# Peptides against a protein of PDB entry 3KDP, part 122

Target 1, 230 residues: chain A of PDB entry 3KDP
Amino acid sequence: PFLIFIIANIPLPLGTVTILCIDLGTDMVPAISLAYEQAESDIMKRQPRNPKTDKLVNEQLISMAYGQIGMIQALGGFFTYFVILAENGFLPIHLLGLRVNWDDRWINDVEDSYGQQWTYEQRKIVEFTCHTPFFVTIVVVQWADLVICKTRRNSVFQQGMKNKILIFGLFEETALAAFLSYCPGMGVALRMYPLKPTWWFCAFPYSLLIFVYDEVRKLIIRRRPGGWVE

## One batch from the design tools (peptide; made by RFdiffusion4, then SolubleMPNN)

Design b2_p19_6_s3 (from b2_p19_6, 14 letters changed)
Fold by OpenDDE base, seed 5:
Structure b2_p19_6_s3 (fold): chain B 230 residues (1-230), chain A 19 residues (1-19)
Amino acid sequence: as target 1 above (230 residues)
Amino acid sequence: DELIELAKKYMDEYLAKEA
């Protein structure tokens, strides 16, 4: 997200504080939960591999998969960001290169895509309105990510939802998202405006996409053991 | 909606101070 912010020179889509909340608040419990996840039946009983060659290949494949999931998460966040700004009169094309004028407090006549002039304060309100739903989008997408991480090859439907710590993690990150989104004072303290409940659903297509992606990936792995998608 | 309105009020005050 930060790189896209710099390259596209758009208004800041996600605040630094929200990033910290993701890293420290939402990801820690899930990471711990994975440590207590039951071993997949096919992993522990697998034939010995060459530790020098096979480990490297597996690490690369795992890294690639997580990278792809991360990209989908980011896309979900940006989608929400662009939708909100578009609803407020700023079309995506208009946002390109707008940052310089957007962040200038002395310019109070920045025009949107429809010729409406926006004061600095108004612009910042809209910007901060985007921070919250971006964060929430990441959380919602993270639900799917956490669920798919339970297994390496087996379908989520086959493995089930037995890890209590994982379930707790899902509730924890959701509660944090709700707190940051709706608690009074978060706008001032964290520059996160309250979120309309409808925006929670904006990320659901992306969560579904991740879920489908992983299920397809796992299906391919089951059909082609040792394939490039493992 | 009430919370949003309240938050907006506080944000406006905050932004006014920072301006």
Scores: peptide ipSAE 0.022, ipTM 0.444, DockQ to the pose 0.056
Fold by OpenDDE base, seed 3:
Structure b2_p19_6_s3 (fold): chain B 230 residues (1-230), chain A 19 residues (1-19)
Amino acid sequence: as target 1 above (230 residues)
Amino acid sequence: DELIELAKKYMDEYLAKEA
């Protein structure tokens, strides 16, 4: 998010502190929970014929899968960001290069895509309104990530939700999202304007997309062992 | 809803102080 902010010169979609809360606050417990997940029976029974080659291939495939999921997460967040700004009169094309004027306190007549003038205060309210939904979108997408990370090959429906620590991680992320979204003072501390309840649902299509993607991937692996998606 | 309204109030106050 911060890189896109710099490269595209768009209004800041997510604060740095909020990013740190995601990386350190929401991801740590899930990561720990995955360490306690029961090893997939198929993985444990596979004696690598060549430990060096098979390990490298597995690491590359896992890295690619997580990289793709991470891209979908980012796309989901930016989608939410652009939807909110578009609803407030700023179309995505208009946001390109707008940051300099957007962040200037002395410019109070920044025009949106429809010619409406926005004061500095109004612009900052809209900017901070984007931060919370962006964060929540990432959290909701992470729900799918945590669920799909349980298994490499088996469907979530086959293994089930047996890891209590993983379930706890999901609740922790949700509780943190709710806390940051609705607790008084968080708007001032984190520059996150309170979230409308409807925005919780904006991320669900992306969570579903990740879930479907992973299930399809796993299905292909099951049907074609040793394929390029394994 | 009351928490959201309170948070909005704090945000508005913050923006007013920073202006």
Scores: peptide ipSAE 0.021, ipTM 0.439, DockQ to the pose 0.068
Fold by OpenDDE base, seed 2:
Order: C-alpha cells, then structure tokens, then sequence
Structure b2_p19_6_s3 (fold): chain B 230 residues (1-230), chain A 19 residues (1-19)
C-alpha cells in the first residue's frame, strides 16, 4: 500500500499505524495458525527428500505463498479504497498525481471527477473514511486466503476445517477488526473512522471470486499434475 | 486538534445522513 501511494501519488489509503496493526494483529496469528497446520496440509508435509535442497525450496515456496497472500490482500484493500473514493466523486484515474494538492492545507478547491470542489477538511474526512474499510477488507480477504492456503491441491470441501488454531485466528482477526472499527477513540488514535456494517460485505464478492478461482485451479492441478498452474 | 474535532463533527453529520 505504501509503495503504491508513493509511485502513483494517490491519497494515503492506509495509515502507518494501521499497517502495524495488520502486521501484528491480523497477519501474525494467521501465520502462526498456518505453521501449526496438522498432517492434512499437503503444503508443509513434503517429506524432505533432500534436506539441503528441500529446505531452500520450502523457504522459497513459503516466501512466495506469503508474498502472494499479501498481494491479494493489498489488491482487495485497494479495490475497496477505489470504490469508496468513486462513490464520493473521485474516480481512480483522477486520483493519480492528486496527492500533492490533496495534502496541501492551503488548497480548498480540489475538484473531484465531477467538478465538485472539496475543502482540505472534507478531503481528509474521505481519506480517513477509507482507512477502516481498507483494514476490514484485508481481514475479509484474509478469511478466504487462510482457507485457501490450508491445502495446495485439495478442495476446502474435501479437507475441512479441523485446525482449531486456524479457526481461532479467524475469530481473533474478526474481533480485532470489529474493535478497531467501532471502539470509541480509534478515529483519533488510528485515523480509523467507524464503518457501517454494510462495508464488511464490500469485499465478499472479491473473496468469493478468489475462492472460486482457487478451487478451479486446484481442480485443474488434480486433473493435470505437473501443469503450469502449480 | 481543531481539524480532528472538525473531522469528528463532519463524520458524525455524515453518519447521521447515511443512517
């Protein structure tokens, strides 16, 4: 998120403190839960054929998997960010390069995509309104990602939800998201303004799409072992 | 601090309108 913020010069979609909360609160517990995934996960149980080469391959595979998960989460968050800003009159193309004027306190006539002028205060309210939905979207997408990452080849319906630690992680991250979204003072402390419950559902179509895509991918892998989709 | 208070006021008004 921060890299895209710098490269695209868009308004800040997520605060630094909120990113730390994601790293410590939403990513750490799921990562631990995946580490404790029992024997049923085909991802971790590659019997080391060669301890030296297989450790390196496993570290690379784990790094790629976590990198992909983080990328998918970021894409989901940015999707929600662009939806909210578009609903408030700022189309994605219009946001490119807007940061300089957006963050300038002396410019009170920044125009949206429809010619409406926005004061500095109004812009900051919209910006901070995006922080909480971005975080919530990451959590909702993470539900799907955690379930998907439980197995590489097997369907979620075949594998089931036997890992109690994973289930606990899902509830914990959801509770944390609710706490940060609705607890008084979080708007001031973390620049996370409260959300309507309807915003929780904004990411669900995206999560469902990822889930369906992964199930199709796994089906292809089972039918054609050694294919490029692995 | 004044901006935060103003932001809170506008947010409350926004939430009230959207409610």
Amino acid sequence: as target 1 above (230 residues)
Amino acid sequence: DELIELAKKYMDEYLAKEA
Scores: peptide ipSAE 0.019, ipTM 0.498, DockQ to the pose 0.058
Fold by OpenDDE base, seed 4:
Structure b2_p19_6_s3 (fold): chain B 230 residues (1-230), chain A 19 residues (1-19)
Amino acid sequence: as target 1 above (230 residues)
Amino acid sequence: DELIELAKKYMDEYLAKEA
């Protein structure tokens, strides 16, 4: 998210402190939970593999999985960010290159996509209003990501939810999201303004989409072992 | 509406600290 902020020069979608909260508070427990995930049912059915090649394959698989998770999370967060800003009159195309003027407190007439002028204070309210939903969106997307990443080939319905640590991680990150979203003073302390409950659902279609996509992918993998989809 | 008011309050406090 921060890289896109720099490259696209858009208003800051997520504060640095909130990013740290994601990395340390939200992602840590789920990541640990994946390390304790039960072996896939299909893995135990496989013949012993070469330990040297298997370690490399596993490391590559893990790195790709974490990379994909991060990408999906970023996409979900930015989706919510753009939705909120669009709802407030700033279309995505208009946000490109806007950061310099956006962050300048002496410019009080920044125009939105519809010609409405925004004061610095108004812009910062909208910006900080985006931070909380962005964070919450990441958490909601992580629910799906964690569920889909627990298996490579098997459907979630086939593998089941056997990892108690993973389940705990899902509740922990949700509780953290609720705390950061609704605890008094978080707007000042973390630049996370209170979140309307409706924004929790903003990422749900996206989470559902990635879930369905992953299930379809896994279905294809099961039917076509060693295919290009794997 | 209450959330908007709360957001404004936080913004005012933020701006007051940065002034």
Scores: peptide ipSAE 0.016, ipTM 0.472, DockQ to the pose 0.050

Design b2_p19_6_s4 (from b2_p19_6, 16 letters changed)
Fold by OpenDDE base, seed 4:
Structure b2_p19_6_s4 (fold): chain B 230 residues (1-230), chain A 19 residues (1-19)
Amino acid sequence: as target 1 above (230 residues)
Amino acid sequence: LELVKKALEYMERYLELEK
């Protein structure tokens, strides 16, 4: 998100505090939980890996985890961001290069896509209105990401949800998102304005997309062992 | 998902009461 903020010079889609909440609050517990995930049923049938020849993490896995899934996750967040801004009169194309004027407190006549003038205070309200839904969108997408990361080859339906710590991580992440979204004073303390409950559903298509993508990937791996998709 | 839906409904009601 921050890279796109710099490259496109758009208004800040996700605040620093929200980024920290993702990195430290929502990602850590789930990540730790994966360490306690039960081995895949197929792994137990495999010969021990040769540490000299067999890579624990190959470039394909890195590309999948940080490239493909990460890209879908980012797209989910930005989708929510652009929808909110569009609903407030700022179309995506108009946001390009707008950051400089957007963040200038002395400019109180920034025009939206429809010629409406926005004061600095009004702009910041809209910006902070984007932060919370963006954060929540990331959390919802992370649900799918965490679930799919349980296995390499087996479907989630085959592996099941046996890790109680992972389940706890999902609930903790969700509870944190709810707390940050609806607790009084979060708008002042964290610049996270409360969101309409409907915004929780904005990310569901992307969460589903990640889930379907990974299930298809895993299906291909099972059908074509040693393929490029693995 | 059901739990999430219930939570969202609860939050919606809460927000309505705060108005």
Scores: peptide ipSAE 0.000, ipTM 0.278, DockQ to the pose 0.181
Fold by OpenDDE base, seed 1:
Structure b2_p19_6_s4 (fold): chain B 230 residues (1-230), chain A 19 residues (1-19)
Amino acid sequence: as target 1 above (230 residues)
Amino acid sequence: LELVKKALEYMERYLELEK
């Protein structure tokens, strides 16, 4: 998100505070919970790794973790971002290069796609209104991420939801997202303005996409061990 | 809950530094 912010010079889609909330609030507890996840039923059946040929972390795993899934997450976030701004009169094409004027406190007549002038304060309100649903979008897609991380090979349906701590982590991050989204003062304190409850559903297609993608990937791995997708 | 509290504290400090 930040890279696109720099490259496209668009208004900031995800603030630093929201990033910190993700990293510290939503990612850590689930990550810790995964440490208590039961081993896959097939892990102990695998032969020991060959230290001469096998890498602990290979390029394929990195590509999966930071490339493909990350791109889906980013798409989900940006979708929400663009929808909100479009509903406020800023079409995606109009956002390109707008950052300079957007962030200038002395310019109080930035026009939207429909010729309406926006004050600096109004622009910041809509910007911060985007931060919260972007964050929530990440949380929702992270549900899928956390679930898919339970296993490398087995389907979630095969592995099941046995880790109660992981389940607690899912509730915790959701509760945190709700707290940050709706608690009074969060707009002032964290620059996270409240969002309409309907925005929670905006991320669901992407969460489902991640889930389906991973299930398909794992299915391929089960059918073709040692494939490039492993 | 402790982690959340710590995260919130961290965020508050961060915001204070940005002011």
Scores: peptide ipSAE 0.006, ipTM 0.280, DockQ to the pose 0.049
Fold by OpenDDE base, seed 3:
Structure b2_p19_6_s4 (fold): chain B 230 residues (1-230), chain A 19 residues (1-19)
Amino acid sequence: as target 1 above (230 residues)
Amino acid sequence: LELVKKALEYMERYLELEK
């Protein structure tokens, strides 16, 4: 998100503090929880890996899978960002190059897509209004990401949800997201203004998309071992 | 770790700009 902020010169979609909350707060426990995931039920049915050939193929496939999932996560966050700004009068095309004027405290007549002038204070309110929904969107998408990361080949329905630490991680990141979104003073302390409860659902289609995508991917791998999808 | 470092640097700059 910060890279896009710099390249496209758009208003900041996600604050630095919010990024830190994602990396250190919401992602750590889930990541650790994966270390306690039970081995896939089919692990003993797999042929021994050839150390020379199988490493390269697996690294490319893992990189592609994580790269694709990461792109979907980013798209989900930016979708939420653009929707919020559009609802406040700033269409996506108008945001390109707007950062310079947006962040200038002395410019109090920045026009939106409809010709409405926005003061610096008003602009910062809408910017910080984007931070919380973006954060929550990432958390909701991470639910699906964490669940799909439980297995490489087996469906989640085959593996089940037996890892109690993983389940705890899902609750922890959700509780943290709720705390940061609704605790009094977070707007001042973290520049995360309160989130309308309806925005929690904005990410659900993306979470579902990731889940379905990975389940389909795993299904293809099971049916066609050694394919490019692996 | 590099992302965290960059985020910290950005946060420091941001805090300096708010003073």
Scores: peptide ipSAE 0.012, ipTM 0.320, DockQ to the pose 0.031; fails the geometry check
Fold by OpenDDE base, seed 2:
Structure b2_p19_6_s4 (fold): chain B 230 residues (1-230), chain A 19 residues (1-19)
Amino acid sequence: as target 1 above (230 residues)
Amino acid sequence: LELVKKALEYMERYLELEK
């Protein structure tokens, strides 16, 4: 997200504090919870054909899959960002190259896509209004990530929700998201302004997309063992 | 690495401007 901010010269979509909250707050506990997930019965029964090559291939494929999921997460966050800014009069095309004027506190007449002039204070309110929904979007998408990480081959419906620690992780990250979004003082302390509860639903299409993507991937793996999709 | 360094520099500059 920060690289896109630099390359496209758009207003900052995700604040540094928000990034830290994702990396240390919302990702850490879920990642630990996954360590306690029960292994798939089929994985334990399969010895690698070639321990050197098969391990490397599997690591590459897993890395690629998680890389793709990470890109979908980023797209979900940016979607929420662009929707919020568009609702406030800034269309995506207008945001390109706007950062220089956006961040200049001495320019108080930055025009939106409809010719409305925005003061520095007004612009920063809108910017910080984007940080919280971006964060919440990542959390909602991470629900799907945690669920799909339970298995490599089996459907989530086959594996079930046996890991109580993973379930706790889902509630913990959701509670943290709610706390950071609605607790008084978070706007000042973390530059995370409160969001409308309806913004939680903005991420749902992407969460569903990740879930469907992974279930289809796993279905293909089950139907075609040893394929490149594994 | 250069992109990361540049990103960090921009981040620091941004944080300084927002203080």
Scores: peptide ipSAE 0.000, ipTM 0.293, DockQ to the pose 0.024

Design b2_p19_7_s1 (from b2_p19_7, 11 letters changed)
Fold by OpenDDE base, seed 3:
Parts: structure tokens; sequence; C-alpha cells
Structure b2_p19_7_s1 (fold): chain B 230 residues (1-230), chain A 19 residues (1-19)
């Protein structure tokens, strides 16, 4: 999020402190839970024929999985960010390069995509309104990602929710999201304004899409081992 | 977001800032 902010010069989608809360507060417990997840019976039953090659393959697979998950989470967050700003009159194309004028306190006539003028205060309210939904979207997307990561080939329905640590991690990150979204003072401390309940559901279609995509991917892998999807 | 929703968000934001 911060890199895109710098490169695209868009309004800040998520504060640095909130990013740290995601990395340290929400991702740590799930990551630990995945480390304790029972490896797929198919992976564990494969005796490492070559310990050096198999270790390298596993490291690459883990790195790719974490990289892909992080990218999906970021895309989900940015989706919500762009939806909120579009609903407030700022289309994605208009946000490119807007940061300089957006952050200037002395410019009170920044035009949106429809020619409406926005004061500095109004712009900052919209910016800070994006922070909480962005965070919540990451959490909701992470639910799907964590469930998906339980297995490489098996369906979530086959593996089930047996890892109590993973379940605890899901509840912990959800509780943190609720705390940051609704606790008094978070607007001042973290620039996270209160979240309308409707925004909790904004990420659900995206999470569902990821879930369906992964289930289809796993189904293809099961039916056609060694395909390009693997 | 409707104008009413924007005003509500503004009010909510202002209430938070006053705390």
Amino acid sequence: as target 1 above (230 residues)
Amino acid sequence: VSEEERQKMLEEALEILKK
C-alpha cells in the first residue's frame, strides 16, 4: 500500500501504523498456525528423494504462496479503497497524481471526477474513511487465504477446520479489526474512522471469488496432476 | 456515497476529533 502511494501519488489508502498492526497483529498468529498445520498427507508421504532439491522446492513453494497471498490481500484492500473513493466522486484514474493537491491544506477546491470541489477537511475525512474499510477488507480476505492455505490439493471441505491455532488466529484478527473499527479514539490515534457495518460485507465477494478460484484450482490439480496450474 | 452519508461521516469524524 505504501509503495503504491509513493509510485502513483494517490491519497494514502492505509496509515503506516495500521499496516504494522496488520503485519504484527493479524498475520503473525495465522502464520504460526500454518507452520503447525498438518502437512498434506500427500506431501508428508513423499519421502524426500533428494533432500537438497526437495528443500529448495519447498522453500520456493512457501515463498510463492506467501507472496501470492500478500498480493491478493493488497488487491482486495485497494479494491475497497477505489470503491469508496469512486462512491465519493473520485474515479481511480483521477486519483493518479492527485496526492500533492490532496495534501495541500491551502487548496480547498480540488475537483473530483464530476467537477465537485472538495475542501481540505472534506478530503481528509474521505481519506481517513478509507483506512478502516481497507483494514477490514484485508482481514476478511485473509480469512479466505488462511483457509485456502491449509491444503495444496485437497478441498477445504475435505481438510476441515481442525487446526485450533488457525481458528484462534481468525478470531484474533477479527477481534482486532472490530476493536480498531469501533473503539473510541481510533480515529485520532490511527486515523481510522468508524466503519459502517455495510463495509464488512464489501470484501465478501472478493473472498468468495478467491475461495472459488482456489477450489477450482485444486480440483484441476487433483484431476490433472502436473498441469500448468500447479 | 450519498450527501447524507457524507455528512454523517463528517459528523462522526468531528466527534472523534473532539474526543
Scores: peptide ipSAE 0.019, ipTM 0.572, DockQ to the pose 0.055
Fold by OpenDDE base, seed 5:
Structure b2_p19_7_s1 (fold): chain B 230 residues (1-230), chain A 19 residues (1-19)
Amino acid sequence: as target 1 above (230 residues)
Amino acid sequence: VSEEERQKMLEEALEILKK
């Protein structure tokens, strides 16, 4: 997200505090969940590999898979960001390069895509309006990520949802999102304005995409053991 | 959050931005 912000020179889509909340509130839970992961049937029954020649887990492939999931998460957040700004009169194309004027408090006549002039305060309000739904989008997408982390090769439908830590993580992330989105004063304190409940659903297509992606990946792994998708 | 609460928060935010 930060790199895209710099490259595209768009208004800031997500505040630093929200980034920290994602890191501390969401990224830790998968790691904890993995520590309490139930043994996957295929992993435990697989013959030991030669530690000198064969790695049980291809670290590089895993890293790539998680990287891809992270990209999908970011895309979901940015989609929500662009939709909100478009609803407020700023089309995505118009946002490119707008940051300089957007962040300048001395410019009170920044035009949107429809020729409406926006004061600095108005611009910052709409910017901060994007922070909450961006965060919520990440959380909703992260639900799918947490679920898929429970298994390496097996479908989530096959392995089941027996990991109590995983379930707890889902509730924790949801509670955090609800707190940041709906607690009074968050707009002032954290620049996270209240979110309309409808925006929670904006991320669902991306959550589904991650889920489908992982299921397809796992299907390929099951059909081609030792393949590049593992 | 109610629309009223949202409006209040926006007003407070606006006041902060004016400083």
Scores: peptide ipSAE 0.024, ipTM 0.636, DockQ to the pose 0.045
Fold by OpenDDE base, seed 2:
Structure b2_p19_7_s1 (fold): chain B 230 residues (1-230), chain A 19 residues (1-19)
Amino acid sequence: as target 1 above (230 residues)
Amino acid sequence: VSEEERQKMLEEALEILKK
């Protein structure tokens, strides 16, 4: 998120402190949970052809999986960010390069995509309004990602939810999201304004799409082993 | 979001900032 903020010169979608909360609260526990996940039966039953090569391949696969999770989470967060800003009159294309004027306290006539002028205060309110939904979206997407990452080939329905640590992680991150979203003072402390419960459901279609996509992918892998879809 | 809903959200946010 921070890199995109710098490169695109868009309004800040998520505060640095909130990023730290995500890293410590939503990424750490799930990462530990995944480390304790039972290896997929098909991965472990594969006799290593070459232990050195197979270890390298496995490390690459794990690194790619973790990298993909983070990327998908970020994409989900940015999607929510752009939706909120678009609903408030700022289309994604208009946000490019807008940061300089957006953050200038002396400019009170920043125009949105429809010619409406926004004061500095109004802009900051909209900016901070994005922080909580961005965080919540990451959590909701992460539910799907964690479930998906449990298996590489098998459906979640086939593998089942046996990892109690993973279940605990899902509960913990949800509780943290609720705390940060609704606890008094979080708007001042973390620039995370209270969120209407409806925003929790706004990310669900995205999570569902990822889940369905992965299930279809896994189905294809099972039917066509060694395909490019792996 | 309707202009009215947006205005309401802004007012609510302003109230939060004042606390």
Scores: peptide ipSAE 0.023, ipTM 0.621, DockQ to the pose 0.048
Fold by OpenDDE base, seed 1:
Structure b2_p19_7_s1 (fold): chain B 230 residues (1-230), chain A 19 residues (1-19)
Amino acid sequence: as target 1 above (230 residues)
Amino acid sequence: VSEEERQKMLEEALEILKK
């Protein structure tokens, strides 16, 4: 998100505080959960053919998989962001390069794609309105990510939600998302304005996409042991 | 912008989000 913000010079899709909330609230507990997850049956049973090369290749492939999942998460967030801004009159193409004028408090006549003038305050309200659904999108997408990350090769259906820590992590991130979305004062304190419950469902297609992606990936790994997808 | 105007804008933004 931050890289796209810099490269495209678009209005900030996700605030720094919100990013910190993701890192601390949604990533940390799941990471701990995964650390305490029972070793996947295939990981423990598979003797490393060459411990040095196989470990390195495995680490690279895991890193690529996490990178791909993270990219899909970001795409989901950006989709939500662009939808919200488009509904408010700012088409994606118009947002390109708009950041400088968008962030300038002295420019109160920034035009949207339809020629409507937006004051600085109005723009910031719309921007901050995007932060909450972006965050919620990430959380909902992370539900799928957390579920799939507990297993490398097996289907999520083969490895049930047995880890209480994982369940706790999912609950915590959801509770945090609800708190940040609906608790009074969060719009001012964290630049996360209240979100309509319907927007929680906007992320579900992306969660499904990640789920399908991971299941396909795992299927490929099962069919082609030692492939580049591992 | 008055707090009332801010609230109105937020409500309008939220209405857009409900659609």
Scores: peptide ipSAE 0.017, ipTM 0.509, DockQ to the pose 0.049; fails the geometry check

